# Peptides against a protein of PDB entry 3PUK, part 41

Target 1, 227 residues: chain A of PDB entry 3PUK
Amino acid sequence: ERGLKSVVWRKIKTAVFDDCRKEGEWKIMLLDEFTTKLLSSCCKMTDLLEEGITVIENIYKNREPVRQMKALYFISPTPKSVDCFLRDFGSKSEKKYKAAYIYFTDFCPDSLFNKIKASCSKSIRRCKEINISFIPQESQVYTLDVPDAFYYCYSPDPSNASRKEVVMEAMAEQIVTVCATLDENPGVRYKSKPLDNASKLAQLVEKKLEDYYKIDEKGLIKGKTQS

## One batch from the design tools (peptide; aimed at target 1 F107 C108 Y212 E217)

Design b2_p17_7_s1 (made by RFdiffusion4, then SolubleMPNN; from b2_p17_7, 7 letters changed)
Fold by OpenDDE base, seed 2:
Structure b2_p17_7_s1 (fold): chain B 227 residues (1-227), chain A 17 residues (1-17)
Amino acid sequence: as target 1 above (227 residues)
Amino acid sequence: MESIEELEKRIKEYYES
């Protein structure tokens, strides 16, 4: 399979499952709304079983403890998801799982990271960012996880201007994660409309791509590619 | 064993409640 879905799955397998793999060990995997959608878009339950996941659970739900098992948290770096994690491990006497592996889909803000470190550092075996913040739809089609993006981007209300910028930044970041996942540095193309949304987003993406490849793990700067 | 699709449904329902 050569589609975006297969690429995303391969990325997750390498960055998450292979990273925390231990022979003979099964883990419970905790998912939030986004990561559930993400995994559902690119794998099946049987695939997760092969990766040592025995059960997947909703991080938002009040779950029964399984203290003998380690937990794999594949979650978004949001206050809600982090708070749920903290509830699982924040109390020394009431830890729900034996230990935690945390994989964030995107950059975790320092505020959230510090909160985790302050409360649960002893229970955390791994904490990594894997930079996958999109949902693959087709071979080269994906959707973004940015709430109300449409509304703010196309709102003529000046009061929404600041929020529009925030949304644009979030979208740009997610697009960059797609490029990183695909190992591409594309020439950004857009269709111009009366509104400059596409142009602005394109500029943000290009800038972020440049920054990403300057400081990538390999220290390589890739040339422009087609995508 | 719950499927990913079933979990997605539950999460969605929880989030929207």
Scores: peptide ipSAE 0.108, ipTM 0.745, DockQ to the pose 0.024
OpenDDE base, seeds 1, 3, 4, 5: peptide ipSAE 0.047, 0.087, 0.039, 0.039; ipTM 0.689, 0.709, 0.679, 0.682; seed 5 fails the geometry check

Design b2_p17_7_s2 (made by RFdiffusion4, then SolubleMPNN; from b2_p17_7, 9 letters changed)
Fold by OpenDDE base, seed 4:
Formats: structure tokens, sequence, C-alpha cells
Structure b2_p17_7_s2 (fold): chain B 227 residues (1-227), chain A 17 residues (1-17)
């Protein structure tokens, strides 16, 4: 079984494809580096076709306009991806597609959102954050997408302490998104290492989980699950 | 982490302003 992969796919299907689906309508889907990996990990091209995606394009690449088709942007909320989107819709002359549906994999900073709003809001039919910031590897295995995580977490250099905290914060956020995706509030377990990074991360995860479930859609604080 | 509902609310707020 590929349980986590199926769960992730189901979430994407529900949160993204079902959300913007129109009968008989085909879309071009724009992906960035992360979402390319994400979708590759949990679906096939045939699955995307079934969801009304005719072609997938790399958002970073220079693409020919297809002005008669709407575009589905499934991207991370990064300056790079957002800038690429803005180039696609920033001006009438540069408009590459008929309209855009934007689904961010995580929280989009206000600064980026404001840029989008200011530049191309009229072209956007939907904008949503779906909180998937991990790559499913196996049934219950995922990979975090945190650049230089290993380097900073295990760096003995004190000068990296600040960056280490940032990395751990990002990792914790991604772990929480996994939990949210699985609808679990786990008891966090870890083994202490000399640098006790696991403990620090665990604390961050627990804190973020608490915050998440305090403000979840149900307005309920879930008890800890077995996992 | 924010709830999906809160995020949607935030997004709606931005579009309405």
Amino acid sequence: as target 1 above (227 residues)
Amino acid sequence: MKSIEELEKKIKKYYSS
C-alpha cells in the first residue's frame, strides 16, 4: 500500500482539481519544482488527464501563450514561482492564458499575495492555500522540502544557529501539514542526539500542532493519536 | 499553522478589499 501517497493525492484532488473543475473544460497546469516532485510522487499523467489537465508546464520556463485556455497554477508560495506567475499575467500584453486558478502548497506571505493582487487580480478566478509541503515517499514516509536542512541542523558552526532555527521552523511546519493531511495529532517521539535537534524539532512540532488544532475548521482540539 | 477556513477567510478578505 501507498497510504500516504493516496491520501496526498486525494487531498490534491479534492482541494485543487475538484475545486476548479468545470465540466468539459481542460486546463494547462503550471508546476514549479516542488509541485512537480509532489505530483510525480503521488499520481500519474493519466490521473491528471482525468482531472481535466491537458498538459503540464514548468512555470520557470519560457512558455508560449495559450490564450484560449485557462491555467491551473499549482505552485509553492515562493518569490520565484510568484514572479513567474506575474510574468504570465502581469500585463494584458503578457497574458499567456485565459485565466488563472492558483493553488499554493502552503501559506502565501502577504507580501507575495499583495503583489499578485495588485498586478493581476482580474485574471485570477481562484486563489487558495492547500497546506501540502511534503513529498510522500512510501505508504507512511515523506520527505521534507527544506533547503539545506541537513547542513544547518547538523552544523557545528555557531554562526549557523539562526539559520538552523529557521530550518527547524520550516521543518516543523511541514510536519504539521503532514499531520493535518492525515488528520492526526500525534504524540511526538524522538531520539536525542548530541545536538538534540530532534528534541528541538519535536517541541516546535508540538507547539505548532497545538496551534493548528486550536484553530482548526472544527474548532476542536483533538486528542493525541497513536502515531 | 492556520486552518483552511482561516486561510480562505484571509484570501476572501484580500479579494474584497
Scores: peptide ipSAE 0.010, ipTM 0.381, DockQ to the pose 0.123
OpenDDE base, seeds 1, 2, 3, 5: peptide ipSAE 0.010, 0.007, 0.009, 0.000; ipTM 0.419, 0.409, 0.397, 0.328; seed 2 fails the geometry check

Design b2_p17_7_s3 (made by RFdiffusion4, then SolubleMPNN; from b2_p17_7, 7 letters changed)
Fold by OpenDDE base, seed 4:
Structure b2_p17_7_s3 (fold): chain B 227 residues (1-227), chain A 17 residues (1-17)
Amino acid sequence: as target 1 above (227 residues)
Amino acid sequence: MESIEELEEKIKKYESS
């Protein structure tokens, strides 16, 4: 049985590294908080070297230009990470790298995407969403990267209700990415807890799974019609 | 050469500041 870590690594290898690989070419890889955790959970630096990554850098840090090298941005689609990318390529004088390959861990909002397109399109060789929004811990264990999830989910304070919903939605989305990664459409089962968080989350997951596979089926249908 | 783990610690420090 292939562990979740190996599956995640394989997905990253295929979706990111193989996608932008050029023989003999080395890249600098830029990581944010989430992708650093993600890669640390499923690979070693030696693995990255094998994939043509010479060095990894923190996207949030002010970095020295390496203008002769292309950069691989493996980042979450957040304003913070995107803004850091934009600083790297926002002007000709500020261009830190030769070109950029961008791989988002999840759906990039149109607002962010348009902002990138408007300012940095000429520098971007590839932009792709790879749909990995979870951290594998063990063979079949993962951690959701939702800040303050525990606090909001278990807060008895009614003032946190709106944030709780946002958190649950984010959790549901990440669970769906796990399912997509594993190519599984599980039946959602849960046991109700006093706060009914499990029930609500399960419903969200189920709905999102349905939406995902409906979209995928439509995509497959379109693919079959074109072949 | 900076490891992924080292980078993680740096990012954590940055996010906490």
Scores: peptide ipSAE 0.079, ipTM 0.715, DockQ to the pose 0.024
OpenDDE base, seeds 1, 2, 3, 5: peptide ipSAE 0.027, 0.026, 0.026, 0.026; ipTM 0.631, 0.622, 0.622, 0.617

Design b2_p17_7_s4 (made by RFdiffusion4, then SolubleMPNN; from b2_p17_7, 7 letters changed)
Fold by OpenDDE base, seed 4:
Structure b2_p17_7_s4 (fold): chain B 227 residues (1-227), chain A 17 residues (1-17)
Amino acid sequence: as target 1 above (227 residues)
Amino acid sequence: MESIKELEEKIKKYYES
């Protein structure tokens, strides 16, 4: 069995690098917090060089323009990352790169997507969702990127109930992305905790898995691809 | 050339600031 890191890298290679590859073309790659962690977990800088990436940069920084280079944005579909992208391409005067290829790690909300389309569609050569929202640690081991997940899930404060649901939803989604990445539809098993968080999470995962594979079975296109 | 790990640390620092 192949290690999770290898599987994740292969998926990224296929879904991102192969998708935008042009012979002899080099790109600058913009990363956010999550994708930096993701790539650091499953590849080396030399691997990125082989994929035509000359430089990786922090999307959050106000970077110097490199207008002769195309940019590959491998980012999470968050307002923060999207806003940073918009600063790079939102106006002609602020355009930092020749063009943009955008690959989101998860489903991009319509609100964010529409915001991108409205402001800088002419600069975008590709926009795709690749649905990888987890960090591989070791073979078949991964961590979830959900801020304050532990705190909210196990908070005894009832005022955190709404946030707890949001966090659990996010965790469930990420687990489903793992399953999708591994092409597995596992049965969900859990050991209940006093707060029954495991049960709730299991239910969410099961529901999402069901929805995912039902949609896949129907041949419906998941995600968004625009050029 | 900056490594991914180095970038990770920088991003982490930025995000936590």
Scores: peptide ipSAE 0.181, ipTM 0.771, DockQ to the pose 0.024
OpenDDE base, seeds 1, 2, 3, 5: peptide ipSAE 0.055, 0.131, 0.152, 0.180; ipTM 0.685, 0.732, 0.748, 0.765

Design b2_p17_8 (made by RFdiffusion4)
Pose (drawn by RFdiffusion4):
Order: sequence, then structure tokens, then C-alpha cells
Structure b2_p17_8 (pose): chain A 227 residues (1-227), chain P 17 residues (1-17)
Amino acid sequence: as target 1 above (227 residues)
Amino acid sequence: ELEEDFEEIEEKNKILE
């Protein structure tokens, strides 16, 4: 099947689980708020065992160290989600697990990355960005994770316009992970209608996905596709 | 492998900037 959640599942399995899957052994997977919703969206937690995951745990709440099991961190590039990882490895009196495998849902900010590039420890065996920042609500419908996006798009023009841009970029890069997961590099068009916001956004997506496929690394897509 | 990952992340972020 080619359901939107099937496509995403095919990506997670190959880009995350298979990428650190060691046939004979199992791992503990750690999730933040987003990745929980993402995984619950495209599979049952039963399917995870077959993929090398014996236990899933919340990266937020404190956990008991299992220094003989390797950890699979499947999290977003969020200050909270990352600060929690740094509590397990490096500073201080660490560690909690035998090894660390980090998979970011989206591009990791240099700011956050540096905070883990230091307290690295030989543990972090891998750090990848898989670029999936959306929810496959239905086989043909997707939703983003841009909190309070509606308000910060139609609010007046007061002090909180600086956050509008933050929301506008968050939508743009998040939309781009939708195209990248679908292995599509589509042409961009907007409606040029009420308030003309789709124009500003259409430009951000156009610019960001040009920069994106200048880097992909999957090498499957470059230049505009038939979409 | 890790050093390659870090270099890749840095290169991506530079291109994005």
C-alpha cells in the first residue's frame, strides 16, 4: 500500500531502525512528545520488537540506567529533548546506557548540536537527521507540529509579529520534510488571495527546499520532480 | 563514522545558512 503512513513507516524503518539494527541484539528506544505521536501514527508498538526495539521509554521522565543495553534516541531537535539526552551522557556522573544512537526528526540547530558535540563521550555512535517533521494523520492527510500557528498568522500587528516569522519558517522547513519523505521536489505556487500570506510562505518553502536538495545525502532526488 | 556524521551535520547547516 502507498498510504501516507505507509510511506513514513518505510522511511523510519530503513532510515532509523535498520540503520542501527544489529541482528542478534535488541535496544531501548527513547521518544519525546513528537516522535511518540509520529510512531503511534504509523504503527503499533508491537511492530517495534521485530525492528530491534525491546523497550520504549519517555526521554523526558527520568529512567533507570541499563548499562548493558544500547539506546536509540529518536527525538526532535528540541532544547528540552536534547537537554534530556545530555543528562544520560557526559555531564555529569554519567552514563546511563552502553551506547547512544541519535536520530533527529529534522535538522539540528548548531546551537543544540554543540551542546552535545562536547559532552559527546565515545558513546554516541551515530547522529543522523532523517527529516520527518509531520504526522501522517490519514493515508492522504498530513499535519505539522507548529504550536499556536493559527494565532500567530492572523493576530494583529502588535509586538508578537517577531514570532510570526518563527512560525512561518517552522511551517516552511516542516513542509519541506513532507516533500523530502515523498521524494518529491515540487514546483511552488501560492494562491495570491486573502492577505497574501501563501506568497511569503511559498517563497520560504521554495528557498529552503532548494537548499535542502543541495545536501540531501540520500541522493535519490535533485532538481524539480513531476509534482 | 561519528566524525563523518558531525562533519555532515556541519556542512548541512552551513549550506542552510

Design b2_p17_8_s1 (made by RFdiffusion4, then SolubleMPNN; from b2_p17_8, 7 letters changed)
Fold by OpenDDE base, seed 1:
Structure b2_p17_8_s1 (fold): chain B 227 residues (1-227), chain A 17 residues (1-17)
Amino acid sequence: as target 1 above (227 residues)
Amino acid sequence: MLEEDFKRLEEKRKVLK
């Protein structure tokens, strides 16, 4: 079996770096909190250098303009990350970089997407969603990036029921991105607890997998694969 | 190229809704 880290790296290399690579051209790469963790989990700085990245910058920090260089934004579709991007390119006179390539780790909400399209389209060379919203830990182990997931999933307070559902939905979505990355439609296994969180999550994952493969780019319905 | 990217993304969004 292929290691999950190597699979994730190959996906990023193909979907991001190969997509925007120009021979002899170096880019500045902008990362947020999630993508910093993601890349750290599956590659080294030497790997990024080989892909034409000269330096990595934190998108949240104030940065000096480098107007002669293009910027590669590998970021999550969050208001915070998008706002930072907009600050870089929102004004014609204050553009920090020559141009932008944007790759989102997940589906970008319509509000943010439309805001980018309306304000910064002239500065953007590429804009894609690559659907990687998990962190590989080991060859067959990964973690999810869902803030406060533990708190809401195990809260006995009925007032948190709605938030629990939101968290479960987010977790299920991220698990589906793992399956998509591995090109699998697995049978879901879980251990039940009194709160039945695992069963609920499994049902959400199964439903989302069905939807994903039903509407995939090739229009193919993939049967269940072995987990 | 940009227009194509946005159109592709918009088409995917329509399918997912």
Scores: peptide ipSAE 0.160, ipTM 0.752, DockQ to the pose 0.581
OpenDDE base, seeds 2, 3, 4, 5: peptide ipSAE 0.107, 0.120, 0.108, 0.027; ipTM 0.723, 0.730, 0.716, 0.625

Design b2_p17_8_s2 (made by RFdiffusion4, then SolubleMPNN; from b2_p17_8, 9 letters changed)
Fold by OpenDDE base, seed 4:
Structure b2_p17_8_s2 (fold): chain B 227 residues (1-227), chain A 17 residues (1-17)
Amino acid sequence: as target 1 above (227 residues)
Amino acid sequence: DMEKDFEKLEKKRKVLK
């Protein structure tokens, strides 16, 4: 059973597609590297067609304007993806689509958010954060998208300690998004040997889970679950 | 409508901080 894929798809469907769907309206969907992988892991093109997506475009590529159509941006809150979005809507002369619906896979930093707000707000119909920062593999199995995670986590070079911490922070955040997606607040279990990386990551996850579930979307505090 | 969307997001962001 590929339950996690189904859960992820269901979340995307409800949080993204249902949120912006209009009867009889088709949209162009813009994806970045992560969301391309994400959607590829949990849906088919036919599924996207059913959700009103006529074509998928890579946000990083130069694209011809389709000014009569609205665009659905499902992207990571990265400078690269945001910059590409800004080029699409940053000026009247550069406006490629009729309007934009933007859904971030994670928390958008204030700097990027403010930049979007300042330059493109008039073109944006929706701007939401979905909090799906992982790729489902199978039921209760996922892949994190953290660049160079393996290298830094297991680097023997102490000079990489700072980067290692950054990587672990990112991993912890993505694990929390998994928990959020599954609507769980699990106790964290880990194997600490041979390195303490798992312990450190576990601590970060626990802390972030606590912070996350202090205030959920419903304003409820969730107790610990078994997972 | 667009302003409301940003406002909602901003409120959410403040709560989560």
Scores: peptide ipSAE 0.047, ipTM 0.690, DockQ to the pose 0.478
OpenDDE base, seeds 1, 2, 3, 5: peptide ipSAE 0.040, 0.041, 0.044, 0.034; ipTM 0.683, 0.684, 0.683, 0.675; seed 5 fails the geometry check

Design b2_p17_8_s3 (made by RFdiffusion4, then SolubleMPNN; from b2_p17_8, 6 letters changed)
Fold by OpenDDE base, seed 1:
Structure b2_p17_8_s3 (fold): chain B 227 residues (1-227), chain A 17 residues (1-17)
Amino acid sequence: as target 1 above (227 residues)
Amino acid sequence: DLEEDFERLEKKRKVLE
């Protein structure tokens, strides 16, 4: 059973591929480290071919121009990935592709937005966030992509307290994207340890869920669902 | 419209911050 994987794939198909698909048109898809793992977890190459993707390229690598083809960038909103995109379209004479569709997996910082707008706006036909910042492992199991999370969450050093909070915030945001993907507003369960990490994370998730559904696209307030 | 896309994204960000 691949329940969560199927849900994630359906979300990507609807939010990304259906959004930019043109009949008879093939695109080159650019992936970064996270989105490579994400797609690998929920689809096959044959699935991508069916969605009009002819080839997949690593955004971090040097690539030959294919100026007659449009590019689909499915990437995380990181400086590294954005910089690679900017290299592809930052100069009129050095454009690698005909045009770009950009889909971020998470919230893009204003600084990166502004940088993209200033440099490449004429080359971009679409820019969206799809809010998928997790990797489905099993039908009901997923992992988060938060670097150094284990180190900071379990550090006894008080100097790491600020970083711990940042990590906890990032984890909470990613958990909320899972709930949004599943269209759920669950009760949060956790196991307590000597440290209050689980409790703190639960509180952050609950707060963010409340905010998300309170101000959602349809203006609806969704009550608690089954955990 | 690219400008509309960015505005929409910025609004969504505020929800989860």
Scores: peptide ipSAE 0.226, ipTM 0.784, DockQ to the pose 0.517
OpenDDE base, seeds 2, 3, 4, 5: peptide ipSAE 0.185, 0.219, 0.223, 0.107; ipTM 0.756, 0.776, 0.772, 0.711

Design b2_p17_8_s4 (made by RFdiffusion4, then SolubleMPNN; from b2_p17_8, 7 letters changed)
Fold by OpenDDE base, seed 3:
Structure b2_p17_8_s4 (fold): chain B 227 residues (1-227), chain A 17 residues (1-17)
Amino acid sequence: as target 1 above (227 residues)
Amino acid sequence: MIEEDFKRLEEKRKVLE
C-alpha cells in the first residue's frame, strides 16, 4: 500500500510507537478528539496491539487510575488536552499512571509547554512534537480540522477579521503537515477569489514550509518540488 | 532523559523565532 493512509500510519509508527517502544511492555494510550479521528483513519485496533498498546482511552473522560502502567499521550497541543494531561499528573494524589510519554501532533505553544514543564516534568519520560494535523481520506485526499473555518473565511462581518486570521494560520499549518508527511516542498497554486482567502492562505503556506524545512531532522532546506 | 527532549524542543523554537 502506498496511499496517504499508509504513509501517515508509517510516520506515526516511526515517530511515536518505535520511539517509546520497550520490548514486552504494554502501554495505555490516551487520545483526544483529533487523534482519535486520525488513528481511526489509518489503522485498526489490531495494529495498535502490535505496537504494544493494550487499551485506548479518551483523555477528556474521567478514568480510573492504572498506576502500574505507563501512558502514551498522543494528543493535540490545545489547552483542553493539556489541561486533561495536567490533571492526570499534576499532583501525587492524582497520578493516574506510572509515567507519561507525550507526543503532540503539532508545535506546542510556549505557554502550554511551560505549564507542563513546571507541573509534571518528573512524570514525563518523553516529550516530542510530530507534524501530523490532518486526516487522510484516500490516496491523495485529506481533510483539515479547523472549526468554523468556512464561516470565518467567508464572513463579510469585519468583526470576524481577527478570527479569520487565526483560522487561516491553522489551515496553513495543517497543509504544511501534509507536505511534510509527503516530503514535498511544492510551489503553491490557487484559484483567485473576490476575497483574499486563497492568496493569504498561499502566502502562509509558503512561509510555514520554509520554516519547517529549516528545522527538519536533516537541517536542510529543500528546494521546491514540482506539483 | 526528558530534560534532553525539552532542550531539543526549545532549540527548535529558537530557530523558528
Scores: peptide ipSAE 0.141, ipTM 0.727, DockQ to the pose 0.665
OpenDDE base, seeds 1, 2, 4, 5: peptide ipSAE 0.115, 0.117, 0.041, 0.068; ipTM 0.712, 0.715, 0.652, 0.678

## One batch from the design tools (peptide; aimed at target 1 F107 C120 R125)

Design b2_p18_3 (made by RFdiffusion4)
Pose (drawn by RFdiffusion4):
Structure b2_p18_3 (pose): chain A 227 residues (1-227), chain P 18 residues (1-18)
Amino acid sequence: as target 1 above (227 residues)
Amino acid sequence: DEAEEELEKLEEKLEKRE
């Protein structure tokens, strides 16, 4: 099947689970709020065992150290989500697990990355970005994770216009992961209609996905595709 | 060594983004 959640599942399995899957052994997977919703969206937690995951736990709440199991961190590049990882490895009196495998849902800010590039420890065996920043609500419908996006797009023009841009970029980069997961590099068009916001956004997506496929690293797509 | 190689690859990727 080619359901939107099927496509995403095929990505997570190959880009995350298979990428650190050691045939004979199992791992503990850690999730933040987003990745929880993402995984619950495209599979049952039963399917995880077959993929090398014996236990899933919330990265937010404190956990008991299992220094003989390797950890699979499947998290978003969020300050909260990352600060929690740094609690397990490095500073201080650490560690909690035998090894660390980090998979970011999206591009990791240099600011956050540096905070883990230091307290690295030999543990962090891998740190990848898979670029999946959306929810496969239905086999043909997707939703983003841009909190309070509607308000910051149609609010007046007061003080909180600086956040509008933050929301506008968050939508753009997040939309780009939708195209990248579908292995599509589509042409961009907007409606040029009420308030003309689709124009500003269409430009951000166009610019960002040009920069994106200048880096992919999957190598599957470059230049505009038939979409 | 393995950790440093993985972090350098990610860093190079972020630099290419810039």

Design b2_p18_3_s1 (made by RFdiffusion4, then SolubleMPNN; from b2_p18_3, 10 letters changed)
Fold by OpenDDE base, seed 1:
Structure b2_p18_3_s1 (fold): chain B 227 residues (1-227), chain A 18 residues (1-18)
Amino acid sequence: as target 1 above (227 residues)
Amino acid sequence: KEAEKALKEFEEKRKKLK
């Protein structure tokens, strides 16, 4: 049993691959830095082949057009990844692929969404947010993708307080995506530290979990579960 | 058009999440 890895793969399979799968059709999949790590953590290339992916490409690289094939973009909602997508479809005369299916790993900011809508709307056959912003390492272990988290969270310099707060928010959001993936509303446990970062993070997670389940697609409020 | 529907559906979901 792969534990968390199997759960993550199951979610990706259902939310992404099953969502855009067409019988007998192969797609090119475009990945960014985060989604490369994510897929590498929970599947093999053979698994992707079974899901109708013929080739995976790095979205950041200059790629040759394959105009007869549709593209599956599994990317983070960042300016860098979105800009690469826009380059692929921004020109009406020089589209790299036949059409695009876009799956974001997290909530796409309005600014980025509006840019996509304005420039590439005619090329997009699917756009979805799947809310997976963590990397499963082991059956019960995962990592967060928050740059400089260690530096800011453990900085004794008060001048870093604002950045620390931003990092804590990002970490809390990613932890909530783990809970959503596991379909649970766990009690938050932490070890106290001199800087009380663990307590602050726990409070942020609890708040965000509450908000997440209030707006659940099923309209269901879940009670606390054991984790 | 398929593309227009796709973005419209996504936009409606986004409104619900806000």
Scores: peptide ipSAE 0.226, ipTM 0.822, DockQ to the pose 0.636
OpenDDE base, seeds 2, 3, 4, 5: peptide ipSAE 0.224, 0.212, 0.222, 0.205; ipTM 0.820, 0.810, 0.818, 0.805

Design b2_p18_3_s2 (made by RFdiffusion4, then SolubleMPNN; from b2_p18_3, 9 letters changed)
Fold by OpenDDE base, seed 3:
Structure b2_p18_3_s2 (fold): chain B 227 residues (1-227), chain A 18 residues (1-18)
Amino acid sequence: as target 1 above (227 residues)
Amino acid sequence: DEAEKALKEFEEKRKKLK
């Protein structure tokens, strides 16, 4: 299958499952709200079983310890998800699993990372950022996960201007992760609106794309692709 | 030791991406 869902699954398989895979070893996987939706959109439970995942658990829920098993955390770098992780490993007496492999869907802020280091560094076997912050819907369609994006982008209230900037920044970051996943640097196309939201977003995307490819893991500067 | 290595590697990668 050549659709976006297949591409996303292949990226997760390579970046997460292959990265921590050990022959004959099963792991418990912890998901948050976003990663639950993400995996549900691009794979089946049978696919996860093939990757050595025995059980999927919600990170927000209270869970019984399984101290003999290692845990794979595939979570967003948010205070809520990180706090739940810290509850699992923050105290020696509260350790729920044998060890943790952590994969963030996006850049983890220094404040959150430092909090993890200070509390449960000895339990971490792997930590990585994979830069997938969108949900694939169709072969070439995706949705962004930015709370209240519609409200702030279309609000005529000047008091929301600061929040609108934050929302647009978040949207631009997520769009860039799509491009990175597809390994493309597209020309940005948009329809301008009276509020000029589309133009502003396009500019943010172009800027972030440029920054991303300048500092990518391959050290390559990619030219614009036709799209 | 494995934990220290994991976090160190992650920090190094983060520095390159900033």
Scores: peptide ipSAE 0.251, ipTM 0.830, DockQ to the pose 0.627
OpenDDE base, seeds 1, 2, 4, 5: peptide ipSAE 0.244, 0.251, 0.034, 0.238; ipTM 0.826, 0.833, 0.615, 0.824

Design b2_p18_3_s3 (made by RFdiffusion4, then SolubleMPNN; from b2_p18_3, 9 letters changed)
Fold by OpenDDE base, seed 2:
Structure b2_p18_3_s3 (fold): chain B 227 residues (1-227), chain A 18 residues (1-18)
Amino acid sequence: as target 1 above (227 residues)
Amino acid sequence: DEAKKALEEFEKKREKLK
């Protein structure tokens, strides 16, 4: 059994780097806050160099154009990250890079995709969703990237109920990406007392797992695995 | 056109996941 970090790296290597690899070609890789943490957790800079990445840039920062090089955007499908991408390619005369390979860490909403399509379609060489929305900490431990999750999930204020639901949904999505990455359909176990957050999350995860395996590319519905 | 192809492939995959 390989640790979660190695599994994540292997998936990224296959889904991203192998997918866009061209012999002798170097790319600039653009990362956002989440993907910076993700890659930092499961690889070294030397690993990225071996995959044809010459330099890593923060997508949020102002960057000098490197018009002769293609850019690999490994980013979350958020308005902030997408807007930064659009700034790089939105101007016909001032494109930052030669072309873009875009790999989203999760499902890209139609609104964002349509925005990209409308503005930067001609600059895109690849667009893919890889569905890794968690940070591996240890062999069997991961963290979720959901802002203010603790605050809303444990808030006694009823006014936060709607936000709590959104947070729970996001957490469930990210957990499903872990399962997909590990190729598992686990039986969800939890400790619910005194709050019902764990129970609610478990229900969401189970539902999403069911949906995922029903519509997976392999058409395989896997039985429950040990988790 | 590579760009068109890339987006079409992406759209096809997205439709399967909806």
Scores: peptide ipSAE 0.154, ipTM 0.781, DockQ to the pose 0.633
OpenDDE base, seeds 1, 3, 4, 5: peptide ipSAE 0.151, 0.151, 0.028, 0.139; ipTM 0.778, 0.779, 0.540, 0.767

Design b2_p18_3_s4 (made by RFdiffusion4, then SolubleMPNN; from b2_p18_3, 11 letters changed)
Fold by OpenDDE base, seed 4:
Structure b2_p18_3_s4 (fold): chain B 227 residues (1-227), chain A 18 residues (1-18)
Amino acid sequence: as target 1 above (227 residues)
Amino acid sequence: KESEKALKEFEEKRKKLK
């Protein structure tokens, strides 16, 4: 039986490691908090070695330069992670690695992309967005990474309405990434009682799925599938 | 160079998916 972990690993292998693979080349891989959890959930260090990764480094740490090696950044498109990347390549004096391959786990906002382009363009050998914004737990279970999701979604306080929408949007986006990873365009089912949160989330997911499957990461149009 | 190409390709892809 195919587990979600194996599917996620296969996706990462194809989208990231195979994409930047060069014969005889080893890379340092930089991870953030999310991608550390992600990789830990679906692979072992030995797997990464097989993919040409010499060592894993935490992007948040003040790392020593290894200027002879290229770096593979597998990171979330967040200001924090991007800022760390920018510190690694933002100036000649701060350049820690030979070059960078950047793989974002999700869509990189224009603001962050523009910062990268403005300051680090000459250091980037590859930049790609993949769509994995979840942690696989088991065969069909995953964890969404949305802070305070529970609190805001179930809060009766109307003052949290705007935040609730933001949280739902984020969850919907991450669910879509699961579908993309599984290569599925499912119908969404939900139970909305006693709150309408599930219904709203379902609507958001459906909308985002429609948008995603118009043109996927490979430029393919996909029809609706059954999950 | 390679970097310019990489970012250009990425930017074009983003336009399609945005």
Scores: peptide ipSAE 0.240, ipTM 0.827, DockQ to the pose 0.638
OpenDDE base, seeds 1, 2, 3, 5: peptide ipSAE 0.236, 0.239, 0.231, 0.237; ipTM 0.825, 0.825, 0.819, 0.823

